Peptides against a protein of PDB entry 6JX3. Designs and how they scored, part 29

Target 1, 85 residues: chain A of PDB entry 6JX3
Amino acid sequence: AEFRLRPEISVAQTDYGMVLLDGRSGEYWQLNDTAALIVQRLLDGHSPADVAQFLTSEYEVERTDAERDIAALVTSLKENGMALP

## One batch from the design tools (peptide; aimed at target 1 A35 S57 E58 V61)

Design b2_p27_5 (made by RFdiffusion4)
Pose (drawn by RFdiffusion4):
Structure b2_p27_5 (pose): chain A 85 residues (1-85), chain P 27 residues (1-27)
Amino acid sequence: as target 1 above (85 residues)
Amino acid sequence: LKPRKEMPGIADYALNAATRARRAAEA
């Protein structure tokens, strides 16, 4: 249940926002503010459920949408090689 | 490095009125 980045992934905070770099493939990605917030919280050890609660308490988003959006982001992170299955 | 990409899966959210108020008070 622990969200983990793949070992070759590095992170930078930039003026454009949070960036993930794959040191093997050389692919690098930009996360928007909400995506960065979700990833940071997941890396802290919070569950996706915790993050959904945070998002609904801080932002104008329904809990159901927050859960789906978190899940989609995590799936995308795995699909694109940033996160471990 | 290769060309930069945007991560899919989520768009940004707006702040709710409670969060806006709390942050305005702290400022």

Design b2_p27_5_s1 (made by RFdiffusion4, then SolubleMPNN; from b2_p27_5, 15 letters changed)
Fold by OpenDDE base, seed 3:
Structure b2_p27_5_s1 (fold): chain B 85 residues (1-85), chain A 27 residues (1-27)
Amino acid sequence: as target 1 above (85 residues)
Amino acid sequence: LKPMRKVPGVENYALNEETRRRLELLE
């Protein structure tokens, strides 16, 4: 399924890193560099499998761990109302 | 700004040696 942010979520690049703003609740969510990279690639249309392959090619991470982290991040973003189900 | 919440679930990764070396060569 395609990864998409909810329409009320805005993306901002800050000195703190990538930030997601909920325009309705006013909540701000900060992504660390790895999470931001994952989100950006997903939003660009890459599949989770594509992202996992990318991460393992450039970073010190095993494929299984990358896959788990991607899944966990996506789940968190959905559960916290930032990404569409 | 308002207090920012951190999204859980992903730790920051370190670049692997080959990637680091490639970046150093480009610098």
Scores: peptide ipSAE 0.401, ipTM 0.793, DockQ to the pose 0.785
OpenDDE base, seeds 1, 2, 4, 5: peptide ipSAE 0.398, 0.386, 0.383, 0.393; ipTM 0.795, 0.784, 0.782, 0.795

Design b2_p27_5_s2 (made by RFdiffusion4, then SolubleMPNN; from b2_p27_5, 15 letters changed)
Fold by OpenDDE base, seed 4:
Structure b2_p27_5_s2 (fold): chain B 85 residues (1-85), chain A 27 residues (1-27)
Amino acid sequence: as target 1 above (85 residues)
Amino acid sequence: MRPLRQLPGVQNYALNAETRRRLAELL
């Protein structure tokens, strides 16, 4: 399934990095640069496998660690009501 | 200001040596 943010979630770029805002609750979530990059790539239509390949090509990370981090991030975004199931 | 919640579980990655070298060549 395509990775999508929930309709009430807005993305903002701040001096501290990417922030997700829930327009209904007013809650804010800050993403670090790696998490922001993963989210951006997923929103652009890249698969988790594509994103893992990208991360391992440019960063000091092993494929298995990148895959695990992507899966954990996606799960967290869904569980915290930021991404659609 | 509402507190910013940090998402757990994703560490900030360092760029690998090849990527750092390519970026340094552009500066």
Scores: peptide ipSAE 0.297, ipTM 0.747, DockQ to the pose 0.775
OpenDDE base, seeds 1, 2, 3, 5: peptide ipSAE 0.282, 0.280, 0.288, 0.272; ipTM 0.738, 0.740, 0.744, 0.731; seed 5 fails the geometry check

Design b2_p27_5_s3 (made by RFdiffusion4, then SolubleMPNN; from b2_p27_5, 14 letters changed)
Fold by OpenDDE base, seed 3:
Structure b2_p27_5_s3 (fold): chain B 85 residues (1-85), chain A 27 residues (1-27)
Amino acid sequence: as target 1 above (85 residues)
Amino acid sequence: MKPMKQVPGVENYALNEATRRRLEELR
């Protein structure tokens, strides 16, 4: 399934990193640099597999760990109402 | 300003040496 943010979620760039804002509830979440990179690439249309390959090529991370982290992040974003299921 | 909630699940990665060097060269 395509990774998409909920329509009420907007993205803001701050001095502290990428922030997701819920326009209805006023809740917001900060992404750390790695999470922001993952989300940005997913939103750009890269598959989780593409993202994992990218991460392993540029960061000190193994493929299996990257895949796990991507899955965990996507799950978290869905569970916290930021991404569409 | 409310404290920002942090999205859980992913730790920050360190860049690998090759990537770090590339970025340093672009500075």
Scores: peptide ipSAE 0.427, ipTM 0.809, DockQ to the pose 0.757
OpenDDE base, seeds 1, 2, 4, 5: peptide ipSAE 0.286, 0.283, 0.297, 0.407; ipTM 0.741, 0.737, 0.745, 0.796

Design b2_p27_5_s4 (made by RFdiffusion4, then SolubleMPNN; from b2_p27_5, 10 letters changed)
Fold by OpenDDE base, seed 3:
Structure b2_p27_5_s4 (fold): chain B 85 residues (1-85), chain A 27 residues (1-27)
Amino acid sequence: as target 1 above (85 residues)
Amino acid sequence: MKPMKQVAGVENYALNAATRARLAALA
């Protein structure tokens, strides 16, 4: 399953980090730098497993924690209408 | 615009690493 943002979602880079904007509702969300990195890699076609491997190789995080955080982020993005189901 | 929301669920590993590096440079 390919990770994709909904077509009404725009990405903006700000001094405070990556922001996702829903052009229809006007809602917008800030991603911290790790969440932004995850989203960027998923959008580039990497799997959640790829991203988990990347995070554990780059940062001091356990694989299980990385996998859980990625899953939680993806779920949040889908439930908040930012990513396609 | 509506108030900005924060996306929950991800610890900022990048910020953690950057902070540790900065603190180590000060030691």
Scores: peptide ipSAE 0.361, ipTM 0.792, DockQ to the pose 0.430
OpenDDE base, seeds 1, 2, 4, 5: peptide ipSAE 0.355, 0.280, 0.327, 0.356; ipTM 0.787, 0.760, 0.769, 0.793

Design b2_p27_6 (made by RFdiffusion4)
Pose (drawn by RFdiffusion4):
Structure b2_p27_6 (pose): chain A 85 residues (1-85), chain P 27 residues (1-27)
Amino acid sequence: as target 1 above (85 residues)
Amino acid sequence: RPKKPYDRAAAGAAGLTRVTDDRISLP
């Protein structure tokens, strides 16, 4: 249940926002503010459920949408090689 | 306290964008 980045992934905070770099493939990705917030919280050890609660308390988003959006982001991070399965 | 706006069109999988140009430099 622990969200983990793949070992070759590096992170930078830039003026454009959070960036993830794959040191092997050389692919690098930009996360928007909400994606970065979700990833940071997941890396802290919070559950997706915790993050959904945070998002609904902080933003104008329904809990159901927050859960789906977190799930889709995590799926995308796995699909694109940033996160371990 | 008011909540921040949330952009569903830019949320979920759309929150992740591959950079394919040189606009971002990394060490």

Design b2_p27_6_s1 (made by RFdiffusion4, then SolubleMPNN; from b2_p27_6, 7 letters changed)
Fold by OpenDDE base, seed 1:
Structure b2_p27_6_s1 (fold): chain B 85 residues (1-85), chain A 27 residues (1-27)
Amino acid sequence: as target 1 above (85 residues)
Amino acid sequence: APKRPYDRARAGAAGLRRITDDSIVLP
């Protein structure tokens, strides 16, 4: 399924990394470097499998771990109201 | 180019943090 942010979520780049703001609640979230990279690629239309391949090519991480980490991050983004189900 | 280190402790859900004060956590 296509990864999308909820319409009330705005994205900003800061010196400390990517941040997500919920315009309704005012909650402010930060993504670390690898999480931001994952989110950016997903928003660009890459599948989780594509992102996993990218991570294993760029980082010292195994495919299985990359896939698990991507899934866990996506789940967290959905559960915390930033990404659409 | 050599592969970059991957921080397992900050991977997955740990890559997302809610900011509750005026400070931003280092990436």
Scores: peptide ipSAE 0.632, ipTM 0.868, DockQ to the pose 0.552
OpenDDE base, seeds 2, 3, 4, 5: peptide ipSAE 0.634, 0.629, 0.630, 0.630; ipTM 0.870, 0.867, 0.868, 0.867; seed 2 fails the geometry check

Design b2_p27_6_s2 (made by RFdiffusion4, then SolubleMPNN; from b2_p27_6 with R1P A10K T17R V19I R23S S25V)
Fold by OpenDDE base, seed 2:
Structure b2_p27_6_s2 (fold): chain B 85 residues (1-85), chain A 27 residues (1-27)
Amino acid sequence: as target 1 above (85 residues)
Amino acid sequence: PPKKPYDRAKAGAAGLRRITDDSIVLP
């Protein structure tokens, strides 16, 4: 399934990194550098497998760890109301 | 170029942090 943000979520780029703002609650969340890269690539239409390959190419991380980290981040985004289930 | 360091402590769900005040978490 395609990764998508909920319609009430907006994306902002700040001096400190990528931020997701919930327009209904007013709460906002910060993504660190690797999380931002993952989210950006997913939003661009890359699959989790594509992102894992990208991470292992750019960072000192093993494929299995990259896959688990991507899945955990996606789960967190969904559980905290930023990404559509 | 050499691969970049990957911070396991900031990976996965730890890459997402709710901001509760005016402070910013360093990336």
Scores: peptide ipSAE 0.625, ipTM 0.862, DockQ to the pose 0.565
OpenDDE base, seeds 1, 3, 4, 5: peptide ipSAE 0.623, 0.621, 0.621, 0.621; ipTM 0.861, 0.860, 0.860, 0.860

Design b2_p27_6_s4 (made by RFdiffusion4, then SolubleMPNN; from b2_p27_6, 8 letters changed)
Fold by OpenDDE base, seed 3:
Structure b2_p27_6_s4 (fold): chain B 85 residues (1-85), chain A 27 residues (1-27)
Amino acid sequence: as target 1 above (85 residues)
Amino acid sequence: APKKPYDASRAGAAGLRRITDDSIVLP
């Protein structure tokens, strides 16, 4: 399934990283550099497998760890109300 | 083309942080 943000979520770029703002509740969340990179690539239409391949090529991380971290981040984004299930 | 360091302790769910005060943290 494709990764999508909920319609009430806005994306902002700041000097301290990417921020996700819930336009209804006013709550906002910060993504660190690696998380922002993952989310940006997913939103661009890359699959989690694509992103894992990218991470292992750019960072000192093993494929299995990259896949696990991507899945955990996606789960967190869904459970905390930023991404659609 | 050297690979960048990967901080596993700040990866996965730890890459997402809800901001509840006036400040945001370093990336």
Scores: peptide ipSAE 0.624, ipTM 0.862, DockQ to the pose 0.566
OpenDDE base, seeds 1, 2, 4, 5: peptide ipSAE 0.621, 0.627, 0.620, 0.621; ipTM 0.859, 0.864, 0.859, 0.860; seed 2 fails the geometry check

Design b2_p27_7 (made by RFdiffusion4)
Pose (drawn by RFdiffusion4):
Structure b2_p27_7 (pose): chain A 85 residues (1-85), chain P 27 residues (1-27)
Amino acid sequence: as target 1 above (85 residues)
Amino acid sequence: TLDDLLEQAYAEEPSRHLDVPEYTMRP
């Protein structure tokens, strides 16, 4: 249940926002503010459920949407090689 | 190299994006 980045992934905070770099493939990705917030919280060891609660308390988003959006992001992170399955 | 990619990331926004829909902050 622990979200983990793949070992070759590096992170930078930039003026454009949070960036993930795959040191093997050389692909690098930009996360928007909400995506970055989610990833940071997941890396802290919070569950997706915790993050959904945070998002609904801080933003104008329904819990159901927050859960789906978190799940889609995590799926995308896995699909694109940033996160371990 | 990883350093080159970092410099590129600091100079320009990356073309690949992993985004969540934009949310509005609660007042």

Design b2_p27_7_s1 (made by RFdiffusion4, then SolubleMPNN; from b2_p27_7, 14 letters changed)
Fold by OpenDDE base, seed 3:
Structure b2_p27_7_s1 (fold): chain B 85 residues (1-85), chain A 27 residues (1-27)
Amino acid sequence: as target 1 above (85 residues)
Amino acid sequence: SLEELLERARAEPPANRLDAPALRPRP
């Protein structure tokens, strides 16, 4: 399934990093650089497998750890109401 | 409004955070 943000969620680029904004509740979340990188690539249409391959190629991380980090972040985004299930 | 929310986000970081484990670039 394709990763997608909920329609009420907006992406903002700030001087301190990527922020996701819920236009209905007024809540917003700051993402660190790693989370922002993963989210941006998913939003660009890359699959989690694509992102894992990218991370292991560019960073000192094992494939299993990259996959776990991506899955955990996606789960958090869904549970916090930012991403569609 | 969304505009006001965006302005606030640009002015100050939110209390909420979603972080992933930091990664070190390969040399």
Scores: peptide ipSAE 0.575, ipTM 0.863, DockQ to the pose 0.912
OpenDDE base, seeds 1, 2, 4, 5: peptide ipSAE 0.571, 0.570, 0.571, 0.572; ipTM 0.862, 0.863, 0.862, 0.864

Design b2_p27_7_s3 (made by RFdiffusion4, then SolubleMPNN; from b2_p27_7, 15 letters changed)
Fold by OpenDDE base, seed 1:
Structure b2_p27_7_s3 (fold): chain B 85 residues (1-85), chain A 27 residues (1-27)
Amino acid sequence: as target 1 above (85 residues)
Amino acid sequence: SLEELLAQARAAPPANRLDAPALRPRP
């Protein structure tokens, strides 16, 4: 299914990097550049497979590692209440 | 408010992080 943030989550661009903010709890998380890139592409409508292809094309990473990293990040985003299941 | 939270987020780094392994661009 389509990757989506929960409705209470806002995205902010900061000098430190991308931040995801829960407008209800006030909790927020900073993403490093790699995580931000993945999230941005997913939010743009690219599938995890699309993102993996993009990463392997632009960065020194193997396909299997890219897929694993994407999956792990998506899982974390869901578990921390930022992304919809 | 959301506006205040956004301002706070922009002003100070959060304690929480959600990182992925750093990637190096291909030459």
Scores: peptide ipSAE 0.566, ipTM 0.864, DockQ to the pose 0.898
OpenDDE base, seeds 2, 3, 4, 5: peptide ipSAE 0.562, 0.562, 0.560, 0.565; ipTM 0.864, 0.863, 0.862, 0.865

Design b2_p27_7_s4 (made by RFdiffusion4, then SolubleMPNN; from b2_p27_7, 15 letters changed)
Fold by OpenDDE base, seed 5:
Structure b2_p27_7_s4 (fold): chain B 85 residues (1-85), chain A 27 residues (1-27)
Amino acid sequence: as target 1 above (85 residues)
Amino acid sequence: SLADLLAAARAAAPANRLDAPALRPRP
């Protein structure tokens, strides 16, 4: 249940936002501000429910939409080999 | 030169992008 990155993935902060680097393949993934915020909070130990509550309090978004955005991002991170299943 | 900087940036640029829908802060 706890969100974790794969061991070969490194996180870097750049002037253009968060970047994830796969140390094995050499692939880079740039995240926009919303994706970076979600990933940061998940890595800090917040649950998807915590993140959804945070997003609805700080931004103009409905709870259902926040939950869907988080779930879609987590799925993409897993399918693209960045997060553990 | 600017051209040299752009070439260097292209070589180091992320190959992929992972975006979530943009959000606007509450006032």
Scores: peptide ipSAE 0.573, ipTM 0.868, DockQ to the pose 0.377
OpenDDE base, seeds 1, 2, 3, 4: peptide ipSAE 0.560, 0.562, 0.566, 0.560; ipTM 0.867, 0.868, 0.868, 0.866

Design b2_p27_8 (made by RFdiffusion4)
Pose (drawn by RFdiffusion4):
Structure b2_p27_8 (pose): chain A 85 residues (1-85), chain P 27 residues (1-27)
Amino acid sequence: as target 1 above (85 residues)
Amino acid sequence: SEAEELVAANGEPARHLDVPFYAPRPR
C-alpha cells in the first residue's frame, strides 16, 4: 500500500514546478501543482484516501473526483516508469 | 542536480504528468 518512486528517479523543484528525472532512460517529466502535491503527500506515507480528503478540504473538488484523479495519476506514474507497481 | 541542469538548458519539460486544475476553496 506504500507509494514508492522507482530507485532511479530523482526530483527537482524548479520555476516550472516539480520535475521527475529517470536517471536510466533519461526521460524527465513535469508535474503540475496538484500532481506534485499528490506525489509529495504519497511519498510522506499518506494513503490515497488521506490525499483525497486533503484535496476536497483544500480545493473545489468532489471526493469522488479526487479519488479518481489520484488513482489516475498514480496509474500514470507507474505506466511511465516513475513509480513502482 | 542533473534535473535542474536539464531544465535550465531546455526550459519546461515536454513530458507532463498532470492532474486537472482545481481552484482553492475560498476562506

Design b2_p27_8_s1 (made by RFdiffusion4, then SolubleMPNN; from b2_p27_8, 11 letters changed)
Fold by OpenDDE base, seed 1:
Parts: sequence; C-alpha cells; structure tokens
Structure b2_p27_8_s1 (fold): chain B 85 residues (1-85), chain A 27 residues (1-27)
Amino acid sequence: as target 1 above (85 residues)
Amino acid sequence: SAAEELVARHGAPKNTLSAPALAPRPR
C-alpha cells in the first residue's frame, strides 16, 4: 500500500511550512513541521512503522504517540481529499 | 508553483494539519 497524493494536489515549501493545494477546488492546507516531515517520508516510500521509528529516534516522543499521530494524519489527508485512499 | 503563488497572495492558509504529539523536541 503506497502512500500517494491525489493527482490534483500540488505541494509547495513556503515560509509558513509545507502547503498542499487542490488545483480543482482551490482548497489548501498548511502542515506543521512534523506533519510535513511525516508526509515527506511517506511519499519517499517509508512505511508508517519506519516513520515512527525515525520520529522516536529524532524527537522526545514515545512510539505509541508517534504511531497515533501518523495514523491520524494519514486519515485526515485521505478524508480531506489530499491523499488517495 | 500554484501553491506558492496562493500563499504569496493570501498568506498562510486557514486550514492546518498538525502532528500534535510531535512538537519539535530533538533528542
């Protein structure tokens, strides 16, 4: 199961952080730095488990908290029409 | 890019997604 953005979604790096834009609807979202990091690693082909391991190594966070946030973020990206189901 | 142009015109988007438990706290 590859994590992918929908074809109409474009990505930009801005001074406000990573932004995802739906080119059809005009809806757009800002990701905070850690959410952006998660998305970038998922798009690079890392599994959620890989990303959780990375986060616990780099940040003061427990594995369970990392896993929960990754899962919640992926769900939000799908529900908001940014990521493919 | 389109997203960069949108941010340049309107500022940071209202819609925000975050990883709340992952505030940057490097080890």
Scores: peptide ipSAE 0.120, ipTM 0.659, DockQ to the pose 0.738
OpenDDE base, seeds 2, 3, 4, 5: peptide ipSAE 0.107, 0.118, 0.114, 0.118; ipTM 0.643, 0.651, 0.653, 0.646

Design b2_p27_8_s2 (made by RFdiffusion4, then SolubleMPNN; from b2_p27_8, 10 letters changed)
Fold by OpenDDE base, seed 5:
Structure b2_p27_8_s2 (fold): chain B 85 residues (1-85), chain A 27 residues (1-27)
Amino acid sequence: as target 1 above (85 residues)
Amino acid sequence: SEAEELVRRYGPPKNRLDAPARAPRPR
């Protein structure tokens, strides 16, 4: 399934890092650099498996941990109304 | 963008979405 943000979500790059804003509710979240990388790669059309491979190549992280972190982030994005189910 | 404008006016959001909890070390 394709990863997509909800239409009311805006993305910004700021001095404090990547920010996601819900334009209807006014709530917004700061992402750390790794979360931002995951979101950016998913939005570019890479699969979670692709992103896991990328993370393990760039960082000292095990494949299983990368996969779990990606899955947890995607779940959180959906549950908080930022990503489409 | 709207998000960028909010950060300029009010500062960084208190809500965070981090992955993972501890930043990984580069290889």
Scores: peptide ipSAE 0.312, ipTM 0.766, DockQ to the pose 0.707
OpenDDE base, seeds 1, 2, 3, 4: peptide ipSAE 0.272, 0.243, 0.277, 0.294; ipTM 0.740, 0.718, 0.748, 0.749

Design b2_p27_8_s3 (made by RFdiffusion4, then SolubleMPNN; from b2_p27_8, 12 letters changed)
Fold by OpenDDE base, seed 3:
Structure b2_p27_8_s3 (fold): chain B 85 residues (1-85), chain A 27 residues (1-27)
Amino acid sequence: as target 1 above (85 residues)
Amino acid sequence: SKAEEIVAKHGKPKNVLDMPALRPRPR
């Protein structure tokens, strides 16, 4: 299924980087550059497989590591209430 | 935006997702 944020989550670009805000609770999360890159690509409609291929082509990372990083991030986003299951 | 306003008031959030830094492949 397509990666999607929960409806109450908004995205902002700040001086500290990409931020995801829960408009109901006020809880917010800062993403570092790597996390932001992955989330932005997913939100643009690229599949996790697409993102893994992109990362391995542009950066010094193995496919297995890229896949693990993406999966871990998606899991965290879902468990912390930012992304839909 | 609301998120920008919150960050401006409180600074860097305590909730952080730090993924491993990536090094670009040489051209």
Scores: peptide ipSAE 0.360, ipTM 0.764, DockQ to the pose 0.893
OpenDDE base, seeds 1, 2, 4, 5: peptide ipSAE 0.359, 0.337, 0.354, 0.345; ipTM 0.769, 0.759, 0.766, 0.728

Design b2_p27_8_s4 (made by RFdiffusion4, then SolubleMPNN; from b2_p27_8, 7 letters changed)
Fold by OpenDDE base, seed 4:
Structure b2_p27_8_s4 (fold): chain B 85 residues (1-85), chain A 27 residues (1-27)
Amino acid sequence: as target 1 above (85 residues)
Amino acid sequence: SEAEALVAANGPPANRLDAPALAPRPR
């Protein structure tokens, strides 16, 4: 399924990195560089598998580690109300 | 943007979503 943010979520690039803001609650989250990269790729239409392949190709990271962190991040984004289920 | 304005006014968010195991170094 396509990864999508909830409509109330806005994205911004800040001096501190990528930030996701819930326009309704006012809650906002800062992503570290790797999380931001993952989210950006997912939003561009890449699958988690695509993103894992990208990470292992571009960075010194094991496939298993990439897959785990992607899955955990996606779960967190959904549970925190940022991404659609 | 709204988020940028919020950060400017209040500082970086306390809420963080990191990919912690991925502090990857470029190949």
Scores: peptide ipSAE 0.297, ipTM 0.745, DockQ to the pose 0.751
OpenDDE base, seeds 1, 2, 3, 5: peptide ipSAE 0.260, 0.284, 0.288, 0.281; ipTM 0.742, 0.741, 0.745, 0.747; seed 5 fails the geometry check

## One batch from the design tools (peptide; aimed at target 1 T56 E58)

Design b2_p28_1 (made by RFdiffusion4)
Pose (drawn by RFdiffusion4):
Structure b2_p28_1 (pose): chain A 85 residues (1-85), chain P 28 residues (1-28)
Amino acid sequence: as target 1 above (85 residues)
Amino acid sequence: RAEHNAAELAKTREYLERLVAANRERRA
């Protein structure tokens, strides 16, 4: 249940936002503000359910949408090699 | 890389906290 980044992933905070770098493939990605907030909270050890609660309390988003959006982001992070399965 | 990522994530935390606070002000 623990969200983890793949070992070769590095992170940078920049003027454009949060960036993930794959040290092996050289691919690097930019996360928007909400994606960065979700990833940061997941890395803290919070569950996706915790993050959904946070998103609905802080942003104009329904709980159902927050859960789906978090799941889609995590799936994308796994699909693109940033997060471990 | 673990120490580097921890330092960068700390910056990301501070940046995201400012955005959350500004969003709370707009919603109020």

Design b2_p28_1_s1 (made by RFdiffusion4, then SolubleMPNN; from b2_p28_1, 15 letters changed)
Fold by OpenDDE base, seed 1:
Structure b2_p28_1_s1 (fold): chain B 85 residues (1-85), chain A 28 residues (1-28)
Amino acid sequence: as target 1 above (85 residues)
Amino acid sequence: NEERNRRELEKVREALEKKVRERREERE
């Protein structure tokens, strides 16, 4: 399934990076640049595989590590109620 | 700089996983 944020989640760009805000609970999360890049690419419709390839081209990281980072981040965002299952 | 950013990614991931675990435990 395509990655999507839950309806109550808002995205904000700040001087400190991307922030995800839950409009119901008021809870918010700061994403570092790499995590923000992953989320942005996924929201734009890129597959996890696309994002992994992109990360290996932008950073000195192995493909396998990039794939695992993406999978872990997506899982956390879903389980934490920021992304739709 | 890239290595530092990667470490920060891990920290963010760990923080999220911790919150998920805590919420699950509260519902049990």
Scores: peptide ipSAE 0.127, ipTM 0.575, DockQ to the pose 0.025
OpenDDE base, seeds 2, 3, 4, 5: peptide ipSAE 0.027, 0.029, 0.038, 0.028; ipTM 0.483, 0.458, 0.473, 0.491; seed 4 fails the geometry check

Design b2_p28_2_s1 (made by RFdiffusion4, then SolubleMPNN; its pose is not in this set)
Fold by OpenDDE base, seed 1:
Formats: structure tokens, sequence, C-alpha cells
Structure b2_p28_2_s1 (fold): chain B 85 residues (1-85), chain A 28 residues (1-28)
């Protein structure tokens, strides 16, 4: 499935990390470095499997932990109204 | 006493700088 942000969500790159802003509510979320990396890769068109492989290589984490982190983040972004279902 | 005061002032300054950067980035 294609990962997309909702149209009202803007992305900002800052020295303190990636920030997502809801232009309608004014709510914003600062992503930690791992979450920012996952979101960027998904937005670039990589599959969750591609991202899991990338995380395994970048952080030397277990594949199952990378997959869990991706799934948890995607779920959170959808539930908080940042990503399309 | 002076060293603790300086540390609190530096922490406040860094927080204010971060808040200004975030605000500017979100308004662009």
Amino acid sequence: as target 1 above (85 residues)
Amino acid sequence: MEARRRRIEEQRRRREERERELRRALEE
C-alpha cells in the first residue's frame, strides 16, 4: 500500500529534526531521528520491506525490531490524522 | 551559585532558539 500524508499536513526540516504540521488545527509533531528516516523513505516510495532492510543496515538492529518500529509508526501517524489510511 | 544561574540561562536561551526555529519553519 502507498504511504501518503494527509493534504493538510506540511513537512518541515529543522536543526532539531523533522516536524509535521497540521495546517488546519495548528497541531504539530516533532519526529525523532528514526521516525523521520522511516517517514522520508516511505514518502520517497520505498516499501516497508525496503525500509526495514535499510534500518537493519543503518542501525544494525534485528529485522523483526525494524518491522515492528515501522508498523507502530505508520499506525500512529494514521491514528493521529497525519497519514491517509 | 553563579554556575547554576548561568546553566539555567543557557538552557532557557537554547529552548527559546528552538521554539523560534520551529515557528519559522512551520510558517514557511
Scores: peptide ipSAE 0.031, ipTM 0.422, DockQ to the pose 0.022
OpenDDE base, seeds 2, 3, 4, 5: peptide ipSAE 0.029, 0.027, 0.017, 0.030; ipTM 0.405, 0.398, 0.422, 0.408

Design b2_p28_2_s3 (made by RFdiffusion4, then SolubleMPNN; its pose is not in this set)
Fold by OpenDDE base, seed 3:
Structure b2_p28_2_s3 (fold): chain B 85 residues (1-85), chain A 28 residues (1-28)
Amino acid sequence: as target 1 above (85 residues)
Amino acid sequence: AAERARRKAEQRRRRREEEERERREALE
């Protein structure tokens, strides 16, 4: 399934990085630079495998580390109510 | 992940520069 944010979640670019804001609760989460990059690529329609390849090629990230970081982030975003299941 | 990769790239660059310097000095 395509990665999607929940309808109430908005994305903001700040001087401190990407922020996800819940428009209902007012809660917000700041993503680190790597997480922000992953989320942007996923929202652009890239698969987790595409994102892992991108991280490996562009940032010299180890493939296993990229796959782990993506999986952990996607799980966290779903569990924290930011992404759709 | 990107920060770790940057640190690794910087370490590799420094090592290459040191090795190139040592090779140059050995030829002089």
Scores: peptide ipSAE 0.040, ipTM 0.418, DockQ to the pose 0.139
OpenDDE base, seeds 1, 2, 4, 5: peptide ipSAE 0.017, 0.016, 0.036, 0.017; ipTM 0.400, 0.366, 0.486, 0.381; seed 2 fails the geometry check

Design b2_p28_2_s4 (made by RFdiffusion4, then SolubleMPNN; its pose is not in this set)
Fold by OpenDDE base, seed 4:
Structure b2_p28_2_s4 (fold): chain B 85 residues (1-85), chain A 28 residues (1-28)
Amino acid sequence: as target 1 above (85 residues)
Amino acid sequence: AAAREERKRRQREEREERERRAEREREE
């Protein structure tokens, strides 16, 4: 299934990076550069495998480490009510 | 995490490059 944010979550680009905003609660989360890159690629319709390949090309990281970072972030976004299950 | 490690890598490489340059300048 394609990665999707909850309808109440909006994305904003700031000088300090990508921010996710909950339009109902007013809570917001600032993503670090890596998380922002992952979220952007997933929202653009890339698979987790595509994102992992991209990370290994842009950073000096192993494929398995990239896959773990993606899985951890996606899980966190779902559990914190930002992404759809 | 990847971006952070990449920044650390670059900072190390820049330090090592400065050290090598300073060594060469002392040998001249």
Scores: peptide ipSAE 0.070, ipTM 0.454, DockQ to the pose 0.094
OpenDDE base, seeds 1, 2, 3, 5: peptide ipSAE 0.061, 0.047, 0.055, 0.060; ipTM 0.442, 0.432, 0.440, 0.442

